# Peptides against a protein of PDB entry 4XPM: the designs that were tried, part 187

Target 1, 160 residues: chain A of PDB entry 4XPM
Amino acid sequence: VMLHSKNVKGFLENTLKPYDLHSVDFKTSSLQSSMIITATNGGILSYATSNNDVPKNSINEINSVNNLKMMSLLIKDKWSEDENDTEEQHSNSCYPVEIDSFKTKIYTYEMEDLHTCVAQIPNSDLLLLFIAEGSFPYGLLVIKIERAMRELTDLFGYKL
Target 2, 67 residues: chain B of PDB entry 4XPM
Amino acid sequence: DIKGTIAFDTHGNVIESTGVGSQRIEDIGDLSKVTLDAEGFAQVQGDSLLVHLYKRNDITLAVYTSA

## One batch from the design tools (peptide; made by RFdiffusion4, then SolubleMPNN)

Design b2_p27_8_s3 (from b2_p27_8, 8 letters changed)
Fold by OpenDDE base, seed 2:
Structure b2_p27_8_s3 (fold): chain B 160 residues (1-160), chain C 67 residues (1-67), chain A 27 residues (1-27)
Amino acid sequence: as target 1 above (160 residues)
Amino acid sequence: as target 2 above (67 residues)
Amino acid sequence: MKDFATELSEELDKFLKEMLEAIKKKF
């Protein structure tokens, strides 16, 4: 089944949902944002945000989107730097993973008071990016993005 | 009589924390170095709490109890 | 059919529960 733009956005919206680990009485907040961006320019191809209370086409929405654009660009830049830095690739902020024989890396980045996680979709020019509150554990964030990438096989090998 | 829990990955990043565990995230550094038995278990005496460790599939769960 | 996030949450919850029970049995 081909993953169309609408399907991608719907999936990203789904990734926003919090963890509910009731067996240990632990629950997270929702992700603030979930995005697919270009690895080249940090351009947003698709995104979802949990703060949907902002009226569409309002000034507040524009500001929110602009903020996402800024964050995506900054994270893309950091990711690009780390991809060329062997030391950063061996830090605790980098998770080498293999998905269906494809190798990729998951990076965690603290952005002000937010916890972010980014990973290159295998063999593609695309990055998957999660943004969460500072209370969201990085370990859970990594698990989520790794599992999410496994569901995005239609984007594997996608080139701009 | 569980007082709290911490679950963490092989990078030392938190997966979950509850109760007293939420206030003892700094313990991960030491807990990650504890030698586990053949089944993946260990017991470590903390400051005032006993820590029960179990590792499976690159996830370590620490359970804090009073004794 | 369960969605992605629900499935993941339930999977991890089950996993942690099993680990917790294992600890309870061990000690």
Scores: peptide ipSAE 0.754, ipTM 0.956, DockQ to the pose 0.743
Fold by OpenDDE base, seed 3:
Structure b2_p27_8_s3 (fold): chain B 160 residues (1-160), chain C 67 residues (1-67), chain A 27 residues (1-27)
Amino acid sequence: as target 1 above (160 residues)
Amino acid sequence: as target 2 above (67 residues)
Amino acid sequence: MKDFATELSEELDKFLKEMLEAIKKKF
């Protein structure tokens, strides 16, 4: 099975949808953004955003995209630091997981008032990144990104 | 009658919170240390509320009821 | 046929529902 760019984009858009846990009367907001970025320089390969209420080719759209690029770079840098920090890897902000015999880590980061979660796609030079509002529980965010990675097996082993 | 709930993972991060549980997120620290029985259940009396705990597959659900 | 997000929500909801019912039965 091969994932094309359009397939990845569509999947990221799907990940934006909120949780609806009606049995306990709990529902989240949509994710603000869902992205696949490079682990090397934080470049965005694919992304989806909930707020599409900005006119195309407008200055506001450019600023919005630039903001995503900045957040991507900052989170990549933090991730890189933590991957070289034993103490950070043993904090409650780090979840070691195994997917199809590949080991990876999920990190949670608070960026200003936003809740973010990032994980290296197994054996790849790619990171999956979710950005949500501060009201979005970290536990749910971790579950979502872990399950999302399991659906991105075509990207396992991807090297730049 | 359920007054609220908190579900949390093994890292102490919230999965969901409702009712009075949303105002007692700080309880997770203590609830995570409660000794569960062989079936994964426990009951803890806290202030004016009773907390019913159940853990399965690394998820703990706390249900708050009247004492 | 269900999409990723819907299936994930339903799975977790079902799991929490089962846990809640287990608590109700126990206590």
Scores: peptide ipSAE 0.753, ipTM 0.956, DockQ to the pose 0.753
Fold by OpenDDE base, seed 5:
Structure b2_p27_8_s3 (fold): chain B 160 residues (1-160), chain C 67 residues (1-67), chain A 27 residues (1-27)
Amino acid sequence: as target 1 above (160 residues)
Amino acid sequence: as target 2 above (67 residues)
Amino acid sequence: MKDFATELSEELDKFLKEMLEAIKKKF
């Protein structure tokens, strides 16, 4: 079943929900943002944010969208640099993974006080991007983004 | 009596931390180098606490206890 | 059917629980 734009957004909204690991008495915050962006220019194709309490067409909404655009561009640029840097690909901030015989990489980046994670959707021109608070463990971000990519098979091979 | 926990991946990144484990994230560097037995277990003395290690499927869980 | 986030949390929680129980049994 092909994912429509609304379905993708709904899925991204679902990824925002926190981990609840009650057996070890550990719980995270929600992700701040979950996005699908272009690998070419960092353009946002779909996004979800945990702070939806902003009135539509308000200045605050515009500012929040602009902030996401800026972050997506910065992360895309960093990702692009690392994809052309062998040393960065061998750092502990890079997780080579294989999903359904497709190879991709997961990168963790600290952006100011935020924890971010980005990965190229297999064989596509798209990146999946998670933004979380600094208290959100990178190990959990990596697990989440890998599992999320496995649910986005309809986007595998997507070319712009 | 568990005083805390740390779970971490093969890259040394935290998966979860609780109790005293939250204050001992720096231990991951040393804990990741501990030789585990054939079943994936080890016990290490860490300062005043014992650290019980178990690794499975690229995840290591460290449990801190007084004994 | 459980959604993505709930399923992921429950799966990882169960896994960590099993590891914790294994440690308790070992030591």
Scores: peptide ipSAE 0.753, ipTM 0.956, DockQ to the pose 0.741
Fold by OpenDDE base, seed 4:
Structure b2_p27_8_s3 (fold): chain B 160 residues (1-160), chain C 67 residues (1-67), chain A 27 residues (1-27)
Amino acid sequence: as target 1 above (160 residues)
Amino acid sequence: as target 2 above (67 residues)
Amino acid sequence: MKDFATELSEELDKFLKEMLEAIKKKF
C-alpha cells in the first residue's frame, strides 16, 4: 500500500483500526489518536482521532484538539530528552529500527493511563505518534508504528 | 486444553495475552530466559500449569495448559 | 484490495496461528 503525502490524513485514519487476532481470540480497541507532529516544537501537521461523534466547532471538539496539542508537546519534549540520553536509548522502551537503510528509533511512553508510541520518520523533522488506551499492548503498538512508517516513504527526508 | 496465551517481543513487551496468560504477564521475565532447543521450542513447568514456548522471528508465544 | 490496518491484522493473525499450530504439533 504505497502512499503519497497528500493522502496522509486518510492513512492516519486507517491506522486507528484495531487489531483482530481471532486465531488466539484477541482483539484490541481502536487507537485513540494518530498524528504526525514536528520534532522541533511538537506542532501537529496531521491527525486522526477515534472520537468522531463530536459536533464540529463544539466545545467538546475544541477540548479534544487542545488535549492532542498538550499530548504532542509533552511527548515531543520527552522524545527530545531521550534522544540526548544514551541510557534511555538502551532501555526496553526504545527500539532501534532500520527502514530502507535509514536508522530511526521507536519509543514507548506511558502518559497517565494511556499507552503511547513515537518514532522519528527517517531522516526527517517529523514524528509519527500513536496514542492508545492502557489495555493496548506495547508490542503491538511498536509493530504498527514500524509498519506505518514503511508506508510513509514520501515523508522520508522531509525538513521544515 | 489451552488455558491461555502470552506473546511477547525481545524487549519483554506484550504482543497479546489471553486467558490465564493475561494474569501472568510477570512470567515474561522468566520465560525470556528459558533455553530453547534448535527448533526454537521449550516446555517449562510453572506452579499448576505447563508452559509451551516457541520463538520465531523475534516473537515468543507461550501457551499455558493443564498438562 | 485490503487497507493497511486490515492487511497488518491478518498478517499477524496468520503468523500467530502458524506458531500456535506448530506448538500443538510439537507437544
Scores: peptide ipSAE 0.753, ipTM 0.956, DockQ to the pose 0.736

Design b2_p27_8_s4 (from b2_p27_8, 10 letters changed)
Fold by OpenDDE base, seed 1:
Structure b2_p27_8_s4 (fold): chain B 160 residues (1-160), chain C 67 residues (1-67), chain A 27 residues (1-27)
Amino acid sequence: as target 1 above (160 residues)
Amino acid sequence: as target 2 above (67 residues)
Amino acid sequence: MKDFATKLSEELDEFLKEGLDAIKERF
């Protein structure tokens, strides 16, 4: 089944939902944002945000989108730098993973007080980006994005 | 009785933390160096708490209990 | 069909439960 834009948006919205565990008394906050961006320019192809209280076409919505654009660009730039830096690829902030015989990397970046995680969708020109509050553990964020990528097989190999 | 937990990955990053574990994230550095037995278990005595370790699939679970 | 978020929570929860049980049995 082809992931149409609406399907992707809906999936990203689903990724926002928090972990809620019962075996231990642990619950996360929702992700602030979940995005698919271009690896080339950091352009946002699809996104979801936890702040749904912003009226459509409001100034606040515009500001929110602008903020996402800025963050996506910054993270894309950092990712691009790291992809060309062997030392960074061997840091604890980089997780090499293999999904369905495709190799990719997951990076964690602290952006101000936020925890972010970004990964190239295998063999594609697309990045999956999660932005969370600082209370969201990086190890869990990595697991989340890895599992999310496994659900985005339709985007594997996507080239701009 | 369990006083708290920490789960962490092979990079030393937290997956989850609860109870006293949330206040002892710095323990991961030492806990990650503990040699586990063949079944993936270890027990380490802390200051006033025992830490029970279990590792499977590259995830380490630390359970803090009273000594 | 379970949604993505539910699957994730259940997966980790199951792991943690198994670990807790294993520790209880071992110690």
Scores: peptide ipSAE 0.717, ipTM 0.951, DockQ to the pose 0.768
Fold by OpenDDE base, seed 5:
Structure b2_p27_8_s4 (fold): chain B 160 residues (1-160), chain C 67 residues (1-67), chain A 27 residues (1-27)
Amino acid sequence: as target 1 above (160 residues)
Amino acid sequence: as target 2 above (67 residues)
Amino acid sequence: MKDFATKLSEELDEFLKEGLDAIKERF
């Protein structure tokens, strides 16, 4: 199954859905945002957001999109710095992982009151980015993004 | 009976927390240092509660009970 | 077919259940 732009958007929307466990009394909020951005400039290629109450072409919609653009750029910059910093790669905020013999890293970043997680799609110029509320546990966010990357094999090796 | 739970990864980051566990996230620092037996279990006395530990596949589950 | 989020929830739920059962058996 080949991933096209519409398929990617739909998948990102699926990643927004919360965890709802039954073995223990635990449920998360939905992700605030899920994005695929370029590793080079932080440009948004695809995104999904849980905030669907904003009217189209409204000032609030413009502000929300602009906010996503700003967040993506900031996180890309931080990611780029860390990818060139040995100490940061060995910090507690970095999770080295291997998917189908490809090595990548998952980073957790606090952004204002939000919990964020970013990872390079293996061998690509793309980053997968999750933004959640501060109540969303980092350990769970890391698991979510790792599993999500395993579903994006069609994007492995994608170069701009 | 179970009073709460904490599950955490090898970085000490929370995966899930419930009950009294949600108020004892700071315990992870000490719990991560506990020596487990060959089957991945341990039992630790924490103030008035007993903590039961189980680790498998780099995830540690802590279960808080009164006894 | 189950969607992505459902599969994730079930995966973690299964682990937690197994852990809880194991602890109950051990102690």
Scores: peptide ipSAE 0.716, ipTM 0.951, DockQ to the pose 0.741
Fold by OpenDDE base, seed 3:
Structure b2_p27_8_s4 (fold): chain B 160 residues (1-160), chain C 67 residues (1-67), chain A 27 residues (1-27)
Amino acid sequence: as target 1 above (160 residues)
Amino acid sequence: as target 2 above (67 residues)
Amino acid sequence: MKDFATKLSEELDEFLKEGLDAIKERF
């Protein structure tokens, strides 16, 4: 099955939804943003955001999109630095994982008051990026992005 | 009677927290160092509360009770 | 046919339930 742009967008929108547990009294907020960006330039290929209250084509929408572009670029740069830093790869903010025999890493980054995590889609030039409020636990964020990558097998090996 | 819970990963990052557990995130540092038995269990006295630990698949669940 | 979010919540819930039951049985 091929994952087309529309399918990717829809999936990213699904990743925004919060955890709502019943075994314990625990519920998260929705993710602020979910994005697939290029590992090369930090360009946004697809994204979803929980902030849909802004009128289309308004100056506020433009500002919000520009903000996402800025964040994606900053996170891509940090990711690139860490991928070339052995110490950072062994830090508490790096999770080596294996998905379908492919190795990748999940990084957690504090961006101002936001909790973020980013991971290279296995064997690809793409990064999956989640941005959440500071109340969203990092351990849960890591689990979420790991599970999300397992659903994006069509993007494994994607090269620009 | 459960007073709260904390679940955390091998990096000490929170997965979930409820009740008194939400106010005791700092306990993770010490709880992560507790030696578990062969079945993955431990019991630790923490001030006025008792902490029951269960670990499986790199996730530790801490359950806080009064006794 | 469950969506991504529902599957995730159920997965974690199952673990937590298992752990809670295990602790209850052990202690």
Scores: peptide ipSAE 0.716, ipTM 0.951, DockQ to the pose 0.725
Fold by OpenDDE base, seed 4:
Structure b2_p27_8_s4 (fold): chain B 160 residues (1-160), chain C 67 residues (1-67), chain A 27 residues (1-27)
Amino acid sequence: as target 1 above (160 residues)
Amino acid sequence: as target 2 above (67 residues)
Amino acid sequence: MKDFATKLSEELDEFLKEGLDAIKERF
């Protein structure tokens, strides 16, 4: 059974929550944004953002959504380039992973002062995208997105 | 007697850092080259701190102590 | 039932705790 849109949205909202460790004095910020976008055009299918204190239909809300659209397009373009570049796929910014016998790649990208991470949902036309502050460690961001993909098995093989 | 920690992955990217470890991220380059024993441990003498290493499941934990 | 973020934090925390204990025992 395919995930309902509301269920996907709720899951993306859950991915925003920070790490809070107790064995060591370490806590992250929340993700700024969590998105599922198309690999073809970078179109946003579902998203969650931490700055929710914005009135509905306000200029600030519109600007926020437009910013997400811009970021998704830029990251999609960079991802597309790297998927056709063997050298980039062997850099420290690319993590080959295997989930349930499906192979995919996780990429980390510096976008201005933000840390971003993107991965193709296995065998699908969809990308999962996390956007975090510059203080969010890349290694931890990679772990987060890998674990998140394991929870999105209903989207494996999804084609547009 | 822990002064700080760094956890990092096989690509040298940080997973977590605390205390003095947060100010010594540049150490990862050298720490990643250290030969570990059969159980995944090593000890490295730094400038003024001792670094204890443990690696399991492709994650390396570095613990900084004074001794 | 724990949510996604809680499970992730606990997973990493458990690893770190085990590592700290192992280092303490080894050295």
Scores: peptide ipSAE 0.715, ipTM 0.951, DockQ to the pose 0.734

## One batch from the design tools (peptide; made by RFdiffusion4, then SolubleMPNN)

Design b2_p28_1_s1 (from b2_p28_1, 14 letters changed)
Fold by OpenDDE base, seed 5:
Structure b2_p28_1_s1 (fold): chain B 160 residues (1-160), chain C 67 residues (1-67), chain A 28 residues (1-28)
Amino acid sequence: as target 1 above (160 residues)
Amino acid sequence: as target 2 above (67 residues)
Amino acid sequence: MMDKLSEELDKFIKEMLEAIKERLKKEA
């Protein structure tokens, strides 16, 4: 299966859906945003957001996109710093994982009142980024992004 | 009679919490140190409630009961 | 495929919960 731009967008939109663990009566909110960004500059290649009530090309939409750009840059910068810091890589906010023999790391970051997690798509110049409300627990957020990356094998090894 | 639950990972981060478990997230520090038996189970007294632990595939589930 | 992830984890937690319940029955 090949992931085209529209397919990636649709995939990210699907990641917005909440977890509903009805066996224990636990349900999360939807993700606020889901993005694929460049590891080099933090540029957004694709994104989805739960805030779809804003008319297209409106000032509010532009501001929302600009906010996402700022968040992506901040998280990319923090990620870059941590990738060069062995101490941060051994903290509880870093999860080394292996997917089909490819190694990567998942980082969790608090950004104001939001819970975020970011991971480099294996052997690629791309990062997958989830932004959630503060009520979304980090352990579950890590599981979510890890499972999502397993569905992005077409992007493994992608170089800019 | 289940009063609540906490599921957490090997880093001590919450996966889910319900009921009284949502009010006892701080218990994870102690619960993560509990020695489990050969089948992955343990029982401990946590606050005023009994906590039943079970670990599988790097996930620990804590179930809080009154007895 | 992403639509099934929530159900997958729910099933897993349910199984763990049932395991605890079964253990309690044995100890009682």
Scores: peptide ipSAE 0.698, ipTM 0.944, DockQ to the pose 0.811
Fold by OpenDDE base, seed 2:
Structure b2_p28_1_s1 (fold): chain B 160 residues (1-160), chain C 67 residues (1-67), chain A 28 residues (1-28)
Amino acid sequence: as target 1 above (160 residues)
Amino acid sequence: as target 2 above (67 residues)
Amino acid sequence: MMDKLSEELDKFIKEMLEAIKERLKKEA
C-alpha cells in the first residue's frame, strides 16, 4: 500500500499519543509535535501537533507553524553537523540502530526546556522528528521513535 | 511493598520512573555499574532503601523497596 | 498502529517486574 500524504498525517497524529505503562503506573504527556522533514533543507513535509487550541487561519496558527519551521531547521542543522562529526556519533546522545537490514541513527537534542529526538528514515532524504516536554524521558523517546520508524517502511529509500 | 521504580537503557537514559525512583534518577550512574548475576539480577543496599535490579534486552529495571 | 507499541513495552516492563517479584520470593 502506497503511503499518501493523508496517511502520513494520520500516522504522525497517532504518534502524538502518550505512552501509558500502566503496569508501573507511569504515563507520559502527549508529544508536542511530530514531523517528517527533509534532511537537505529541513523543510516540513508533514506534521502533527497536540496544540489544538489555536484557531485555524489565525495569526497564532501562523506563528505556531513558523516556530515549527524554526525548530525543524535547527534540528536539521544539528543533525547534519553530527552526521559529519565522529565524536558526536559516539556520544550518549546518539543511538545507532538497525531496522530490518537498514542502519540509521537516533539523536536526542535538548532545545530549551523541550526534549527532542530525530532520526533519518533509512536510506531516505527524510527525517522523523519528535518534540516533547522536558518530562518525557529520553530513553522512552528513543524507543518511541525507533518503533515509529518501523511503521514507515514505505518511506524507506525515499529520495527527493 | 514497592516504593518506586526506574527503568533505564544502556545509555543511562530514563525509560520510566515512578515513586521514590523519580527522585533518585541520579542513582542510574551507580546502578549501571553494578555487576549482575548469571540470571541478570542484583541487589544493592541504598541509604535507606533496597534496590532490586534486573536487566533484559538492554533495559534495566530498578525496584526500590524498604526491605 | 502506535497504540500497540505502548502495550508491547508495558508488557515487557510488566514481565521484568514479575521476574523481580519472583526473585524476591526466592530470597525470602
Scores: peptide ipSAE 0.696, ipTM 0.944, DockQ to the pose 0.830
Fold by OpenDDE base, seed 4:
Structure b2_p28_1_s1 (fold): chain B 160 residues (1-160), chain C 67 residues (1-67), chain A 28 residues (1-28)
Amino acid sequence: as target 1 above (160 residues)
Amino acid sequence: as target 2 above (67 residues)
Amino acid sequence: MMDKLSEELDKFIKEMLEAIKERLKKEA
């Protein structure tokens, strides 16, 4: 399946869906946000948010987008630092993974009361970023983003 | 009777927790050190509950029971 | 595809839970 820019938004929206492990009566909240950002500058290329009840072009929407921009920049900066820090890469907050022979890393970061997870799309200038409530467990968040990246093969090797 | 569960990964991070397991996340540190048998199972005594462990594909499931 | 992720993990956890239950039966 070929992924076009217009389809990326829909894909990210689909990633917002919660996990429901009814076999053990465990269910998460929806992700607050899902984004693809540039690894170079932290610029948002595409995003989806669960708080879609806000009227378009409203002050609340503007504030929400601005908040996403701030978080994306902060996480990008932290990611960049960790990519140059061997100690951080060996912490429990870093998951080295291999997808179709491509190596990448998944990082978990706390942002105030939120749980975040970021990963470089293999061999690309892009980062996939999930933002969830603090109740969303990190182990599950890592599983979610890893599985999501496996569906983004069209973006592997994407360079700006 | 199952009183709760914890599933966690090889980094000690939670995948899911239910029941009494949600209040015993700190147990993961000790549970991750338990030696499993050849089939991937173990049983350990908690404070007042038994903990049944099973690991498969880098995921460990802990089930808390009264007996 | 993302719609199946929750079901996939749930199935896996369920299988692990059943494995524990079966082990308990064997030990009893």
Scores: peptide ipSAE 0.697, ipTM 0.944, DockQ to the pose 0.864
Fold by OpenDDE base, seed 3:
Structure b2_p28_1_s1 (fold): chain B 160 residues (1-160), chain C 67 residues (1-67), chain A 28 residues (1-28)
Amino acid sequence: as target 1 above (160 residues)
Amino acid sequence: as target 2 above (67 residues)
Amino acid sequence: MMDKLSEELDKFIKEMLEAIKERLKKEA
């Protein structure tokens, strides 16, 4: 059963929530953005942002969406390059992972002062993309996106 | 008395950091090279702090205490 | 769903921290 668009957005909104590790008194900020984009063109299929204070249909909202579009395109391009570069796939910025016998890779990318990570949803034409502040550690970001992908089994194998 | 912590993965990327650990992210390079005992533990003497290491399931936790 | 993830990792870190504390007691 394919996830409905509304369900996907709700899922992405949930991924925005911060990690709170009480045992060591560590808490992150919320993710700035969480997106599902196409691997082909970087087009945004669904997204969620922590900045919900922008009025709907406002110029600021349009600009924020446009910014997300730009970032998604840039990250998609970098991802595409890395997927065709053996050297990059063996760097510390690439995490090979296996989910239910499906193999994929998680990439971490520094985007200006933001910490981002992207991963191809297994056997699909879709990418999951997290954008966080620079204070969000990469190791935790990788864990977060890996765990999130495990909840997107309905999208495994999705082809455009 | 714990002065801080760093948790990091096998790629040397931070998972969490607290206290003095947040100011010693650069230690990960050296800490990742420390030989752990059969139970996954080690101790490393720093300048004024003692670092206690424990690794489990590809995560290493470093706990900083007074030397 | 994602709330549980934070809790799981916290629990894991807590267990590791306790393991270190126990080791410290043995070496003292």
Scores: peptide ipSAE 0.697, ipTM 0.944, DockQ to the pose 0.847

